# Designs tried in a protein design run: peptides against a protein of PDB entry 5HOI. Part 36

Target 1, 351 residues: chain A of PDB entry 5HOI
Amino acid sequence: FRYMPFSPAGTPFGFTDRRYLTMNEVGYVSTVKNSEQYSITVSFFDVGRFREYHFEDLFGYDLCFLNEKGTLFGQSKTGQIQYRPHDSIHSNWTKIIPLQAGERITSVAATPVRVIVGTSLGYFRSFNQFGVPFAVEKTSPIVALTAQNYRVFSVHYSQFHGLSYSLSELGTSSKRYYKRECPLPMSLPNINSDMKKDANLDYYNFNPMGIKSLFFSSYGDPCIFGSDNTLLLLSKWRSPEESKWLPILDSNMEIWKMSGGKETTDIHVWPLALAYDTLNCILVKGKHIWPEFPLPLPSEMEIRMPVFVKSKLLEENKAILNKKNEIGADTEAEEGEEDKEIQIPVSMAAE

## One batch from the design tools (peptide; aimed at target 1 K285 M301)

Design b1_p17_2_s4 (made by RFdiffusion4, then SolubleMPNN; from b1_p17_2, 9 letters changed)
Fold by OpenDDE base, seed 5:
Structure b1_p17_2_s4 (fold): chain B 351 residues (1-351), chain A 17 residues (1-17)
Amino acid sequence: as target 1 above (351 residues)
Amino acid sequence: SKEDEELYNKVKEALSK
C-alpha cells in the first residue's frame, strides 16, 4: 500500500498532460504539464458569480480543495501549501508544513474559516483562513479530508484496522469529536476483479482507496462515494448511539434504470456534491471512469435507496410486457417507471 | 459505439428531467 495525495473528485493524468486536481459543486481545478512546470486553472460552474483564473505552478501541486471563498493547494512531498482567495481583495498566502522523513501530505481541506492538512503519519494540522496555526494533533494516518464551516470529516487508514473516519468540529480553542476513528463501512477497490481493465489500474494507482469524492451534504452530513459507486451518508451523527451510514444512492443501479435495463460499461457517475435530495455529478462517457476534457456540464441524480434487486425488476418488467402482449392493447402506455423507490425524505438527512 | 452514444444521451436526458 502507498499513501497517495487525495483531493475530492480529483482525476489522474493517465496518458495525458492534464488532469483535474479537484472538482465539486463550486467548480473544477485543472492542471496541465508544461515541461518542468504546471499551469493551473480554477474554473467555476457559476460563471456569473466567479471569474475563472489561472497561474503558473512551479511546485507541482498535487493536492487541491476548492470552496466558495478560495482554493487551497498542496504539494504532498515538499509540504508546501498555498491558499488563493477568489476575491482579489484578500492576499494569497503560502506556508511550508514540516514533514518528517517519508511523511506526505495526503489530503488538504479548506473552508472560509479553517484550513486543514492531513498526513500519512496521522498529523492533523489546523489553521485559520489566513494560515495562522491552531493545533497539531496526531491521529491514525489520514487518507482523505473534507470540511464544511468548522466541521471536518477525516478518513483514516490503518494496515491493521482498515478504514476509519472521524467527524470533528474545530472551535477557536478546542477540537470536539462527534466521531473519533470509528469503522468506515466502505468497500475498498477489488484489485483482482477491477484491474482487468488498464483504465482501472491507472485509477487505482492514483487512488488506491477508491474514494472518488468526500464531501458534506447541503444539510451538513458527511458523504463518501467509493469505488462501488455507492453514495454513503452518515445519518444521525449528533447521536453517537443512533449514527449510521446510509447507502442513499447506487449510481450503477440508477444508470441501469435510466438506460432501460441495459448493462453498460461506458457510462459512469462522477460525484461532485449532494445538494438536498440530488447528487450533483458529472455523467462520464467512455472507458475511463473519470471525466476527461472538456468537462461535461453537471447533472443532477435524485437519491434513491437501493431497495430493488435487478433480477426482480427484470422479472417484473418481463411480466408487464407479457401482459401487454396478451391483452393486444396498442396502448403506448408510457412506461412510467412506477417510482416505488422510497424517496429518502429530506428530513432523514436532518435527523 | 453509436449504441453507447444513444445510451449516454438517453441517460443524460433522463437526468435533465
Scores: peptide ipSAE 0.280, ipTM 0.876, DockQ to the pose 0.672
OpenDDE base, seeds 1, 2, 3, 4: peptide ipSAE 0.235, 0.006, 0.277, 0.245; ipTM 0.843, 0.328, 0.871, 0.850

Design b1_p17_3 (made by RFdiffusion4)
Pose (drawn by RFdiffusion4):
Structure b1_p17_3 (pose): chain A 322 residues (1-190, 198-318, 341-351), chain P 17 residues (1-17)
Amino acid sequence: FRYMPFSPAGTPFGFTDRRYLTMNEVGYVSTVKNSEQYSITVSFFDVGRFREYHFEDLFGYDLCFLNEKGTLFGQSKTGQIQYRPHDSIHSNWTKIIPLQAGERITSVAATPVRVIVGTSLGYFRSFNQFGVPFAVEKTSPIVALTAQNYRVFSVHYSQFHGLSYSLSELGTSSKRYYKRECPLPMSLPNDANLDYYNFNPMGIKSLFFSSYGDPCIFGSDNTLLLLSKWRSPEESKWLPILDSNMEIWKMSGGKETTDIHVWPLALAYDTLNCILVKGKHIWPEFPLPLPSEMEIRMPVFVKSKLLEENKEIQIPVSMAAE
Amino acid sequence: SKHDTLYEEVQALLKQP
């Protein structure tokens, strides 16, 4: 099996010279093939706070993670990473991650206080926001990483357990695991979207902490999974809280559509900030549309019953209250 | 509301070619 470079909400090149590296509630990072180099553009949705800028990529960064304080870039092959703070007060710094034979950097993540690099051999290298290393850890092969403040949500893969996740906190003292390689019941992919699933074999469209600090993941099944009761290991449950396919179906008047797709950015309490993609492909294009907001709904709505009540989709009060 | 805005956005998409 070949591990692929992962970034949250990243898009493939397809038949173009540009794609999105990473995408969330803060903004979007795109890269354009420029003859022999690349042109990286860092954009923001709150235009008032940060200024959109661009720079020339002489290395071919294919890994990226965006937070409110800076942008982290990474190269899956050479192992070079660069952290660019949004403000000009703080300097950029660059490090090169040691990589063994065939070892690839599979995912990177950054917070205002931590930088995380994961490799295909299971190396977990952590730094502060300035590049000072804390500890090097060996874990299962990492395929996806996201972080918030001091906490890290990592998704692992092997040929035995399949897809597992670890939830840990990088405290000032030492590293503490909340959950260590527990089952991750995310649906795996089972065509026009072939380009995407080669770029992202797991179908993990994005994963992130919620605005209130709960781990979330958005697989190819277009269902938002939230980790409940992660503080008590014996009570941990993955809860499906939004069937985005059902919501588009309900808003479209019960019509099956093959051209409307959801691209996850982040979860804010009960609202999924996303990009509504219109077209044959399931990933967003250029220019990027304005973010949309999709309220979470428990998957308790049956299509056949909803069709009877309407004879937008009207929902029976008795069912809506449930 | 958010729900009404999403409905209008989905309808605008459905009216596109």

Design b1_p17_3_s1 (made by RFdiffusion4, then SolubleMPNN; from b1_p17_3, 7 letters changed)
Fold by OpenDDE base, seed 1:
Order: structure tokens, then C-alpha cells, then sequence
Structure b1_p17_3_s1 (fold): chain B 351 residues (1-351), chain A 17 residues (1-17)
């Protein structure tokens, strides 16, 4: 096993000079190899909201995280990170993360308020959006990161214990754990079965964990999409004893159903994000399980989740808030209630 | 529906050579 740089929905070069560094619901970041340098393009799905931008990369960024405010880049070997706001108002910033001998940055994440760097030695480094450092923590080796607002979902790997995960909140003064290095029930790539196709070997060499993407849902639930093409969602994570991974989508089975039971071995789901009840994804046709160039338009896959309860509870909570605002009750106390765990009823998770 | 639109996209991909 070797630690490889992970970015959400990143693709390998394969036999091409280009790849996606990352993609999500906001857009996609591509890099093209030009001799000894790279040409990076940050593209957006909402072309009305964001302007595509381009720059020359002399460092060979192999890590990327895209959010609504900017793009974080990282170089796994040198420890260089760069944050580029999408607007021209805010300045770019660059930092060097100190790395030990053989240490690699394995993942980076960025929100509008936090920057996170994880390493192959398990150094977890946190910064604000301007690159001001908060803390350095030593954890188990980090293999993947994602973040939403102040929350961080980290995946860890041990040769002895396999995959674990943490869920934490990066407040102003302290890090809170909701989950700390708990077992992650994700299947690792099966080298013996999956490597019969050369394309799978290339992908395994790029991403040996088989984590196609890692994100938070629109409800703030941690999501992971593995090599088995199953979307796992962490439910009830605020309640440590009730917290569980839900297999909310088998994408292979859903494609097979939608085909009318035809052979679908050349059709692949590439995950971008989970909205309310909808997996945003790229449908890929071909030998490679990842999207090539040009990027196909995103597709929306409806998930038959008990997510209807979350949407209904969110609407009910908004309706309660609106009624309280109309009654002129001191609402300072209730901004804290939006962060209450929207409990999914157990009955709907079994269908 | 979203499901129908996704099904149509899958079927369109299956119809490609």
C-alpha cells in the first residue's frame, strides 16, 4: 500500500495529458500537462454565478478542493498549498506545509471559513480561509478529507485496523469530535477481482482506497462513495450510540433497474454531491469508470431515502421560525435549534 | 420526474455504440 493524494471525485491521467483534480456540485477543476508545467482550469456548472478562470501551475498540484468561494490546491510531495478565491476581490495566498521525510499531504479540504490539510503521518492541520493556522493534531494516517462550514469528515487508514473515520467541528477556540477514529464499514477495492481489467489497475494505482468521492450532504451528513459504487451516509452522528452508516444507494443496481435489466458494465456513476434526495453525478459510458474530456453534463439520481422526513422537518422548522418571527418573540435563542439533528424515523430506513 | 429524466439518460447512453 502507498499513500496517494486524494481529492473528491478526482480522476487519473490514464493515457492522457489531462485529468480532473476535483469535481463537485459547484464545478470541476482540470489540469493539463504541458511539458514540465501544468495548466489548471477552474470551471463551474452555474456559468451565470461564476466565471471560469485559468492559470499556469509550475508546482504540479495533485490535490484540490473546490467550494463556492474558492479553490484550494496542494502539492503532496512539496507541501505547498494555494488558495485561490473565485472572485478577483480577495487575494490568493500560498503556504508551505512542513513535511517530515517521506510524509505526504494526502488530502486537503476548504470551506468559506476553514482550510484543512491531512497527511500520511496523520498530521491534521487547520487554518482559517486566509491561511492563519489554528492547530496541528496528530491522528491516525489521513487518506481523505472533506469539509462543510466548520465540520470536517476525515478518513484514516491503518494497516492493522483498516479504515476509520472522524467527524469534527472546528470552532474558533477548539476542535470538537462527534466521532473519533471509529470503524468505517466501507469495502476496500478487491485487487484480485477488480484488477482483471487494466483500467481498474490504473484507477487503483491512482486511488488505492477506491474512495471515488467524499462530501457532506445538503443536510450536513457525511457521505462516502467507494469502489463498490455504494453511497454510504452517516446517520444520527450527533448521537454517538445511535450513529450508523446507511447504504442509501447502490448505483450499479439503480442503473441496472433503469436499463430494464440490460448489461450495464460500461455505464458508471461518478458522484459529485448529495442534495436533499438527489445524488448529483456524472454518468460515464466507456472502459474507464471516471469521466474523460469533455465532461458530460451532470445527472440527477433520485434516492429513495427517508430524506422526505428531513425535508419535511426542515420545512416545519422554517415554518415555526417564521411564525415566531411574526409573533415578535426574542429569536436570539433559536438560531441554535437549526443545528438540531433532524432524526430520520427508523421505519423509513428499512424500505 | 427526476427519476424518469435519469432513466432516459441511462437509456440514451445504452443506445450509444
Amino acid sequence: as target 1 above (351 residues)
Amino acid sequence: SKREAFKERVQALLAQP
Scores: peptide ipSAE 0.551, ipTM 0.948, DockQ to the pose 0.587
OpenDDE base, seeds 2, 3, 4, 5: peptide ipSAE 0.548, 0.544, 0.546, 0.547; ipTM 0.948, 0.947, 0.948, 0.947; seed 2 fails the geometry check

Design b1_p17_3_s2 (made by RFdiffusion4, then SolubleMPNN; from b1_p17_3, 9 letters changed)
Fold by OpenDDE base, seed 5:
Structure b1_p17_3_s2 (fold): chain B 351 residues (1-351), chain A 17 residues (1-17)
Amino acid sequence: as target 1 above (351 residues)
Amino acid sequence: SKREEFAKRVQELLAQP
């Protein structure tokens, strides 16, 4: 096993000179080899909101995280990171992360308020959006990171314990854990069955964990999309005893249903984000499970989740908050009411 | 509907060589 640099929905070079460093609901970051250099392009799906930009990369950035305010780049071997705001009002900054011998940056994440760096030795480094350090914590080896606002979803790997996850909040003074290195019930890529196709070997060498992406949903739930093409959502994460991973979408089964029961072995879902009841994704045709160039337009896969419960709860909680504000009652909004159970319809288990 | 659009896109991809 080798710790590889991970970025959400990143693609391998394969036999090409170009790849996607990352992609999500905001946009996509590509890199092209140009002799000993790289040209990086940051592209956006909302072309009216953001201007595409490019720059020459002399460092060979192999880690990337895109958000609505900027792009974080990292070089896994050298420890260099760069943050580039999308707005020209804010300056770019660069920092070197100190790495031990053989240590690699394995993942980076950025929000408008936090920058996170995870390493193969399990160093978790937190910064503000200006690159000012908060803390260094020692955890199990980090293989993937994502973040939303102050929350961080981290995936860890141990040769002895397999995959685990943490969910934490990076306040101003301290890190709070909602979950700390709990077992992650995600299947690892099966080397023996899947490697008979050369394309699967190339992807496995790029991403041995098979984590195609991880993100927070629009409701702030941790989501992970593995090699089995199942979208897992962490439900009830505020309640330690009630917290569970929900298999909310089998994308292979949904493609098969949408085909009318035809062979769909050459059609793949590439995950971007979960917005309410829809998986934003790229539909990929071909031998490779990842999108090539040019990037196809995103597609929306409707999830038959009772997301109606969360939308109704958010509407009910907004209506309750509005009523409490009208009555002048002390708004101790108990954070606990948002976690009403997404009842998976029994119909997905009974057909 | 989003589902019909997605299904249409899957059928379009199935019709590609």
Scores: peptide ipSAE 0.552, ipTM 0.951, DockQ to the pose 0.567
OpenDDE base, seeds 1, 2, 3, 4: peptide ipSAE 0.549, 0.550, 0.546, 0.551; ipTM 0.950, 0.950, 0.949, 0.950

Design b1_p17_3_s3 (made by RFdiffusion4, then SolubleMPNN; from b1_p17_3, 8 letters changed)
Fold by OpenDDE base, seed 4:
Structure b1_p17_3_s3 (fold): chain B 351 residues (1-351), chain A 17 residues (1-17)
Amino acid sequence: as target 1 above (351 residues)
Amino acid sequence: SIRDRFKELVQELLAQP
């Protein structure tokens, strides 16, 4: 096993000089190899909201995380990180993360308020958006990170224990755990079955965990999309005893259904984000399970599992709140209710 | 619907060589 640099929905070079460093609902970051240099382009799906930009990369950034405010880059071997705000009003900053002998940055994440660096030795480093450090924590080896606001979803790997995950909140003074190194019931790539195709070997060498992406849903639930093309959502994570992974989408099964039961071995889902009850993704046609260039337009897959219950319950809760506001009840106390976990009724969780 | 658009796109991709 080798720790490889992970970025959400990042693609390998394959036989090309170009790859995606990362992609999500905001956009996609590409890198092109030009001799000893790289040219990085940060592109956006909402071209009206954001302007595409590019720069020359002399460091060979192999880690990336894109958010609505900026892009974090990292170099896994040197420990260099760079944050680039999308707005030119804010300055770029660069930092070197101290690495031990053989240590690698394995993943980076950035929100508008936090920067997170995870390493192959399990160093979890947190910063603010300006690169001011908060803390260094020692965990199990980190293989993937994502973050939303103050929350961090981390995936860990141990040779003895397999995959685990943590869910934490990075306050100003302290880190809170909702989940700490709990078992992650994600299927690992099957080396023996999948390695019959050279394209699968190239992807496995790039990403040996088979984690195509991980993200937070629009409701703030941790999501992971593995090599089995199943989207897992962490439900009830605020309740330690009730928390469970829900297989909310089998993307291979959905493509198969949409085909009318035809062979679909050359159609692949590449996950971007979960927005409400829809998986935003790229549909890929071809031998490679990842998108090539140019990037196809994003597609939406409807999720039939209990996430639909969250949208309906949010609409119902908004309708209840609007009715309470019309009745003139002085409910100064309800500003704290927006962060309540939408409990899915047991009757709707069984379909 | 979202599902119909997704179905159409899958059918289009299946029709490509």
Scores: peptide ipSAE 0.586, ipTM 0.957, DockQ to the pose 0.561
OpenDDE base, seeds 1, 2, 3, 5: peptide ipSAE 0.583, 0.585, 0.581, 0.584; ipTM 0.956, 0.957, 0.956, 0.955

Design b1_p17_3_s4 (made by RFdiffusion4, then SolubleMPNN; from b1_p17_3, 9 letters changed)
Fold by OpenDDE base, seed 5:
Structure b1_p17_3_s4 (fold): chain B 351 residues (1-351), chain A 17 residues (1-17)
Amino acid sequence: as target 1 above (351 residues)
Amino acid sequence: SKREEFAARVQELLAQP
């Protein structure tokens, strides 16, 4: 396993000279290879609130986090970070994070009040918005970070324990944990089944955890969107004993329903944010599960509870088929069962 | 509705080659 730099909804280069470093509800950050340097563009969905800007990147930033006040950049190998306010009144700042031999910055996050850097050795570094350091903490290896206000959602990976998560608050004097390295019930990408398609191998090499994005909801709940295209929300995180991950959306199932039960294997949801009951996302068509250039306009997917996971429906349908075959031992085996449309039970379509 | 708009966008994408 190799720790890779993670940014929320970041895309690989593939065979192109350009990629998205990050995207969310605020906007999208792109980078283009230009000889030995990169050109970075910070674009916004609300063109009336923010002006698009670009700059030349001589460092090759491979980490990015966009918020409503600025953009944080990072270089995973050198440890360089840069914060660029969107407002020209505030100065840019640059800092070098000290890295040990083989250590990488794996994720960065920024809010209007905090900057967070996570590493492959589990160093968690916190700063204010001006790059003044607060603390360095040693955790399990960090693979992903997001933050909202003073709260940080971190994903950790151990070869022995798999995925874990922490939820913390970075006050003025101390870090408080709501959750500390608790098991994260997210499936990792299956190398053997999914790697038969070259496009899946390219994405796996870019993001071996399969975490397409993580964010806080508009209510301040941690959300994660994995390789299974299921949106997980951490509910009741203030109550340690009652806290649970809710599968609030199966995006593959919702696309399939909206198609009228057609094949939708070439239509993909790329997650941006969760606003109330709506997943902001990019709808992607093609072999690649990520958006290409130009970026399509965001789409809004309404979330309906309860959400049925496609895997459970497939297991239930297989169990129903197996029971029918056990009861129907006398009826001729008609050969052509591979192409039968999975009928959604009418009872599940009416709620 | 948001759901109808999203469904229309899915159908539009399905109709593309």
Scores: peptide ipSAE 0.555, ipTM 0.949, DockQ to the pose 0.730
OpenDDE base, seeds 1, 2, 3, 4: peptide ipSAE 0.555, 0.553, 0.551, 0.554; ipTM 0.950, 0.950, 0.949, 0.950

Design b1_p17_4 (made by RFdiffusion4)
Pose (drawn by RFdiffusion4):
Structure b1_p17_4 (pose): chain A 322 residues (1-190, 198-318, 341-351), chain P 17 residues (1-17)
Amino acid sequence: FRYMPFSPAGTPFGFTDRRYLTMNEVGYVSTVKNSEQYSITVSFFDVGRFREYHFEDLFGYDLCFLNEKGTLFGQSKTGQIQYRPHDSIHSNWTKIIPLQAGERITSVAATPVRVIVGTSLGYFRSFNQFGVPFAVEKTSPIVALTAQNYRVFSVHYSQFHGLSYSLSELGTSSKRYYKRECPLPMSLPNDANLDYYNFNPMGIKSLFFSSYGDPCIFGSDNTLLLLSKWRSPEESKWLPILDSNMEIWKMSGGKETTDIHVWPLALAYDTLNCILVKGKHIWPEFPLPLPSEMEIRMPVFVKSKLLEENKEIQIPVSMAAE
Amino acid sequence: DKHERLYEEVQELLKQP
C-alpha cells in the first residue's frame, strides 16, 4: 500500500496546474504549477484581520495546515517544512525532517504553540511554534493529523487493525494519551472521482477538532463523525451527527442530485462550515465559492416517510421534534 | 436563519446550468 500526502480539505490537480493544499474556517491555501516551480497563495475569509499574500515555492510543498496564527508547509519527499506566521513580527523558520528509505511525510499540523509532523513509518516529531524540538516518538504509520492548542488527533493505518486513531495532549511536562490507537469506524471508499481517491485513498475529506474541542472526521461517506466522551476511555463513542447527502436531498426538494457536494472546513457548535461544490467532481474548484453553513441533523430522517408528508421538503412536526 | 440561507444557496445552485 502506498501512503499519500494528506492535508485537511486538500484537492488534487486533476487536469489543471493548480489545487488546494489545505482549507478550513480560517482560509484556503492554493498552489499553482509555475513552469518548474510553484506559486503558493494563502487566502483568508475574514479579510479584515489578515492580508492575503503569495510567495514562490522552490521546493514543491504538497503538505499544508492552516491556523489563526500561521501557516505550516511541508514536502512529503524531501522532508522540508516551513512555518510562516501571518504577522510580519515573527520570523519564518525552516527545518528538514530526517526521512529513511521510502519514508514519506504523510501529514502535518500546527497550532499557535505546537508543530506536528507525521511520517509513513510512524515517526511523531513535535516542535514549538519556533522550531525547537520536544521529543521524537515512534508510533503506528500516521495518515492524517490535526491539532488544537496542545491536543493532537492522529489517524493511523496498518495492515492488521486497519484505521485507528490516537488522541493525545502535548502538555508542558510530558505527552499524555487520552486514547491510544482505538478503532476508527469511518467508512472507507468502495468512476469520475478516481483522481481524488488516488490523491486521498482513505477518503478522509477533512478532520478537525470542533470549536469546543471534540475530534471530528469527514470521510468519503459524507457523514460528519464526532468523538463523544473521549475523556472517559470506556465511554468513547463515534456519533454520526450530520448526513450531508440527506441535507442536500431535503433542501433540493427530494430530488436526487449528482452535482451538489459538500466540502468540510470545520464544525462550530452545531454548524458545519463548508463549501458547496457544483459540478461533476466532488472537490471544489477555482475560484473558491463563499463558505456555507449547514446545521447538523441527527440521521433519523427517512426519505420514504418525508415524501409522504409533502404530498423545500417539509418535515412533520412529530418527526422534527424527535 | 442559517437553514433558510443554505436552502436559498442550494436553490441558486439548482437554477444554474

Design b1_p17_4_s1 (made by RFdiffusion4, then SolubleMPNN; from b1_p17_4, 10 letters changed)
Fold by OpenDDE base, seed 1:
Structure b1_p17_4_s1 (fold): chain B 351 residues (1-351), chain A 17 residues (1-17)
Amino acid sequence: as target 1 above (351 residues)
Amino acid sequence: SKREKMAKRIQELLASP
C-alpha cells in the first residue's frame, strides 16, 4: 500500500495526456500534460453562472477540490497549495504546507469559509478561505477529505485497523467532533478478483482505497462511494449511538434493473453529488470505470431513500417557522433550529 | 420521470458500440 493523492471523483491519466483532477455538481477540473508543464481548465456545468477558466500549472498539481466560490489545488509532494476564486474580485493565494520527510498531502478540501489539508502522517491542517491557519492536529493517516460549510468528513487509514472516518465542525475557535476515527464499513478493492482487468490495476495504482468520491449530501450527510459502487450515507450522525452507514444505492444493481436485466459490465456510474433523493453522476461506457474526454453530460440516478421524510420535515419546519413569523412572536431566530437532526423514521430504511 | 430518463440513457449506452 502507498498513500496516493486523493481528490473527489478524480480520474487517472491512464495512457492519455489528460485527466480530471476533480469533479462534482459544480463542475470539473481537468489537467493536460504539456511537456514539463500542465494546463489546468476549470469547467462548470452551469455555464450561465460561471465562466470557464484555464491557467498554466508549473507545479504539477495532483490534488484538487472545487466549490461554488473557488478551486483549491495541491501538490502532494512539495506541499504547495493554491486557492483560485472563480470570480476576478478575489485574489488567488498560494501557500506551502510544511511536510516531513516522506510525508505527502493526501487530500485537500475547500468550502467558501474553510480550507483543509490532510497528510499521510495524519496532520490535519485547517485554514480560512484566505489561507489564514487555524490549527494543526495529529490524527490517524488521512486518505480522503471533503467539506461542506464548516463541516469536514475525513477518511483515515491504518494498516492494522483499516478504514476509519471522522466528522468534525471547524468553528471559529475550536474543532468539534461528531464522530472521531470510527470504523468505516466500506469494502476495499480486492486486488485478486478486481485486478484481472488491466484497467482496474491502473485505477488501483491511482486510488488504492477505491474511494471514487466522497461528499456531503444536500442535507449535510456524509456520503462515500467505494469500489463496490455502493453509495453509503452516514445517517443520524448527531446522535453518536444511533449513527449508522446506510447503503442507499447499489449503482450496479440499479443500472442492471434499468437495462431490463441486460449485461451492463461496461456501464459504470461515476458519482458527482447527492442532491436530495438524486445521485448526480456520469454514466460511463467502456473499459475504464472513469469518464474520459470529452466528459459526458451528468445524469440523475434516483435513490429509493427515506429522503422523502427529510424533504417533508424540512417543509414542515419551514412552514412552522413561517407561521411563527406571521404570529409576530419575537422568537429570537435561534439559528440553531436548522441544525436539528432530521430524524428519518426507522420504517423507511428497511424497504 | 428521473428513472425513465436514466433508463433511456442506459438503453442508449447499451445500443452504442
Scores: peptide ipSAE 0.559, ipTM 0.951, DockQ to the pose 0.573
OpenDDE base, seeds 2, 3, 4, 5: peptide ipSAE 0.558, 0.555, 0.558, 0.556; ipTM 0.950, 0.949, 0.949, 0.949

Design b1_p17_4_s2 (made by RFdiffusion4, then SolubleMPNN; from b1_p17_4, 11 letters changed)
Fold by OpenDDE base, seed 1:
Structure b1_p17_4_s2 (fold): chain B 351 residues (1-351), chain A 17 residues (1-17)
Amino acid sequence: as target 1 above (351 residues)
Amino acid sequence: SKRKKFAERIAELLASP
């Protein structure tokens, strides 16, 4: 095992000169090798909301996180990070993260209000959106990060304990843990079974954890999509004793069902985001389990949520939309989003 | 429906070489 730089839904180069550094519901970041340099392009799915931009990368950024306000880049070996706002109003900033000998940045995350850096030695570094540091914490080795608003979902790895996760909130003065290095019941890639195909070996070498992506749902629930193509959602995380991972989607099974029971071994789900009861994803056909170039248009996979959850979710979404319409588009999201825990029932695992 | 559109996309992919 080796610590590799992880970015949500990032793809390997394979035998090509190009890859996706990251992708989500906002867009996708690609990099192309140009001799000793790279050309990075930040593209968006909503072309009316955002303008595509590109730049020359002399550092070889291998970490990326895209949000609605900007893109965070990182170089795993050098410790360089760069934040690039999508607008021209805010300036780009660059910082060097101090790394010990052999330490790597393994993951980066950025929200409109926070920047997070995780390392192979378990250094968790937090910053504001302007790169002002808050804290440095020592945790178990970090292998993946995602963040939404002030919340951070971190995945940790120990050779002795396997995968664990933390869920934390990064306030102005303190870090709160909702979950701290709890066991993560995600299946790791099985080298002996899965590596019979060369394409799987290439992907394993790029991402040995098999975490295709991790994100927060539109409701603020941590989600992870592993090598088994199962979407796990952390339910009841506000109640530490009731918190559980729900396998809310077997994507292979759903593709098979949706095909009418045809062979679908060459069709792959590449996860982007979970919006309500809909997995936004790229459907990939071919030998590689990841999207190549050009990027196919996103697809929406409906998750069979229990009816009572769907109704509650629809009511909450209507309430959020009504509040946004009353307050106007420019009000900072007041802290008064009633932090209504989405109770996803266990019965979703049985259908 | 989202489900119908997704099934159509799967059918298109299955029909592609």
Scores: peptide ipSAE 0.518, ipTM 0.942, DockQ to the pose 0.605
OpenDDE base, seeds 2, 3, 4, 5: peptide ipSAE 0.516, 0.515, 0.515, 0.518; ipTM 0.941, 0.940, 0.939, 0.941; seed 5 fails the geometry check

Design b1_p17_4_s3 (made by RFdiffusion4, then SolubleMPNN; from b1_p17_4, 9 letters changed)
Fold by OpenDDE base, seed 1:
Structure b1_p17_4_s3 (fold): chain B 351 residues (1-351), chain A 17 residues (1-17)
Amino acid sequence: as target 1 above (351 residues)
Amino acid sequence: SKREEFAKRVQELLASP
């Protein structure tokens, strides 16, 4: 096993000079190799909200994280990171992360308020959005990161214990753990079965963990999409004893059903985000399991499992709040109720 | 529905060469 740079929904070069560094619901970042340099383009799905921009990359950025405010870039070997706000009003900043001999940055994440760097030696480095450092923590080797607001979902790898995950909140003064290096029940790519196709070997060499993407849902639940094309959602993570991974979507099975039971071995789901009850994804046709160029338009796959219950409960709660407001009950709507975990009834999580 | 649109897109991809 070797630690490779991971970015959410990043694609390999394959036999081409171009790849996606990352993609999500906001947009996609592409890089093109031009001799010894790279040209990076940051593109957006909402062209009315954001302006596409590009720049020359002399460092060979192999790590990327896109959010609604900016793009974080990283170079896994040199330790260079760069944050580029989408708005030209805000300045770009660059920093060198000190790396030990053989250490690599394995993943980076950025929110409007936090920047996170994870390494192959398990150094977890946190910064604010301006690159001011908060802390350095030693964890198990980090293989993937994502973040939403102040929350960080980290995936760790040990040769002895396999995959684990952490869920933490990066406050102003302290890091809180909701989960700390707990077992992650995601299957690793099976080299012997899956590597029968050269295209799968190329992808394995790019991403040995088979993590196609990880993100937070619109409800703030950690999600991971592995090589088995199953979307896992961490439910009840605020309750340590009740927390569980839910297989909320088998994308291969759903594609097969939607085909009318035809062979779908050349149709692939490439995950972008989970918005409410819908997986935002790229439908890919071809030999490669990842999108090529040009990027197909995103598609929305409806999820019939417990996430739909969250949508209904949210709508019901909004309807209850609206009715209370109409009745003129001066119940101080504690603004704090929005951060309560929507408890899915156990009965509806089994269907 | 979103499901019908997605199913249509899958069928379109299956019908494409």
Scores: peptide ipSAE 0.538, ipTM 0.947, DockQ to the pose 0.546
OpenDDE base, seeds 2, 3, 4, 5: peptide ipSAE 0.534, 0.536, 0.537, 0.538; ipTM 0.945, 0.945, 0.946, 0.946

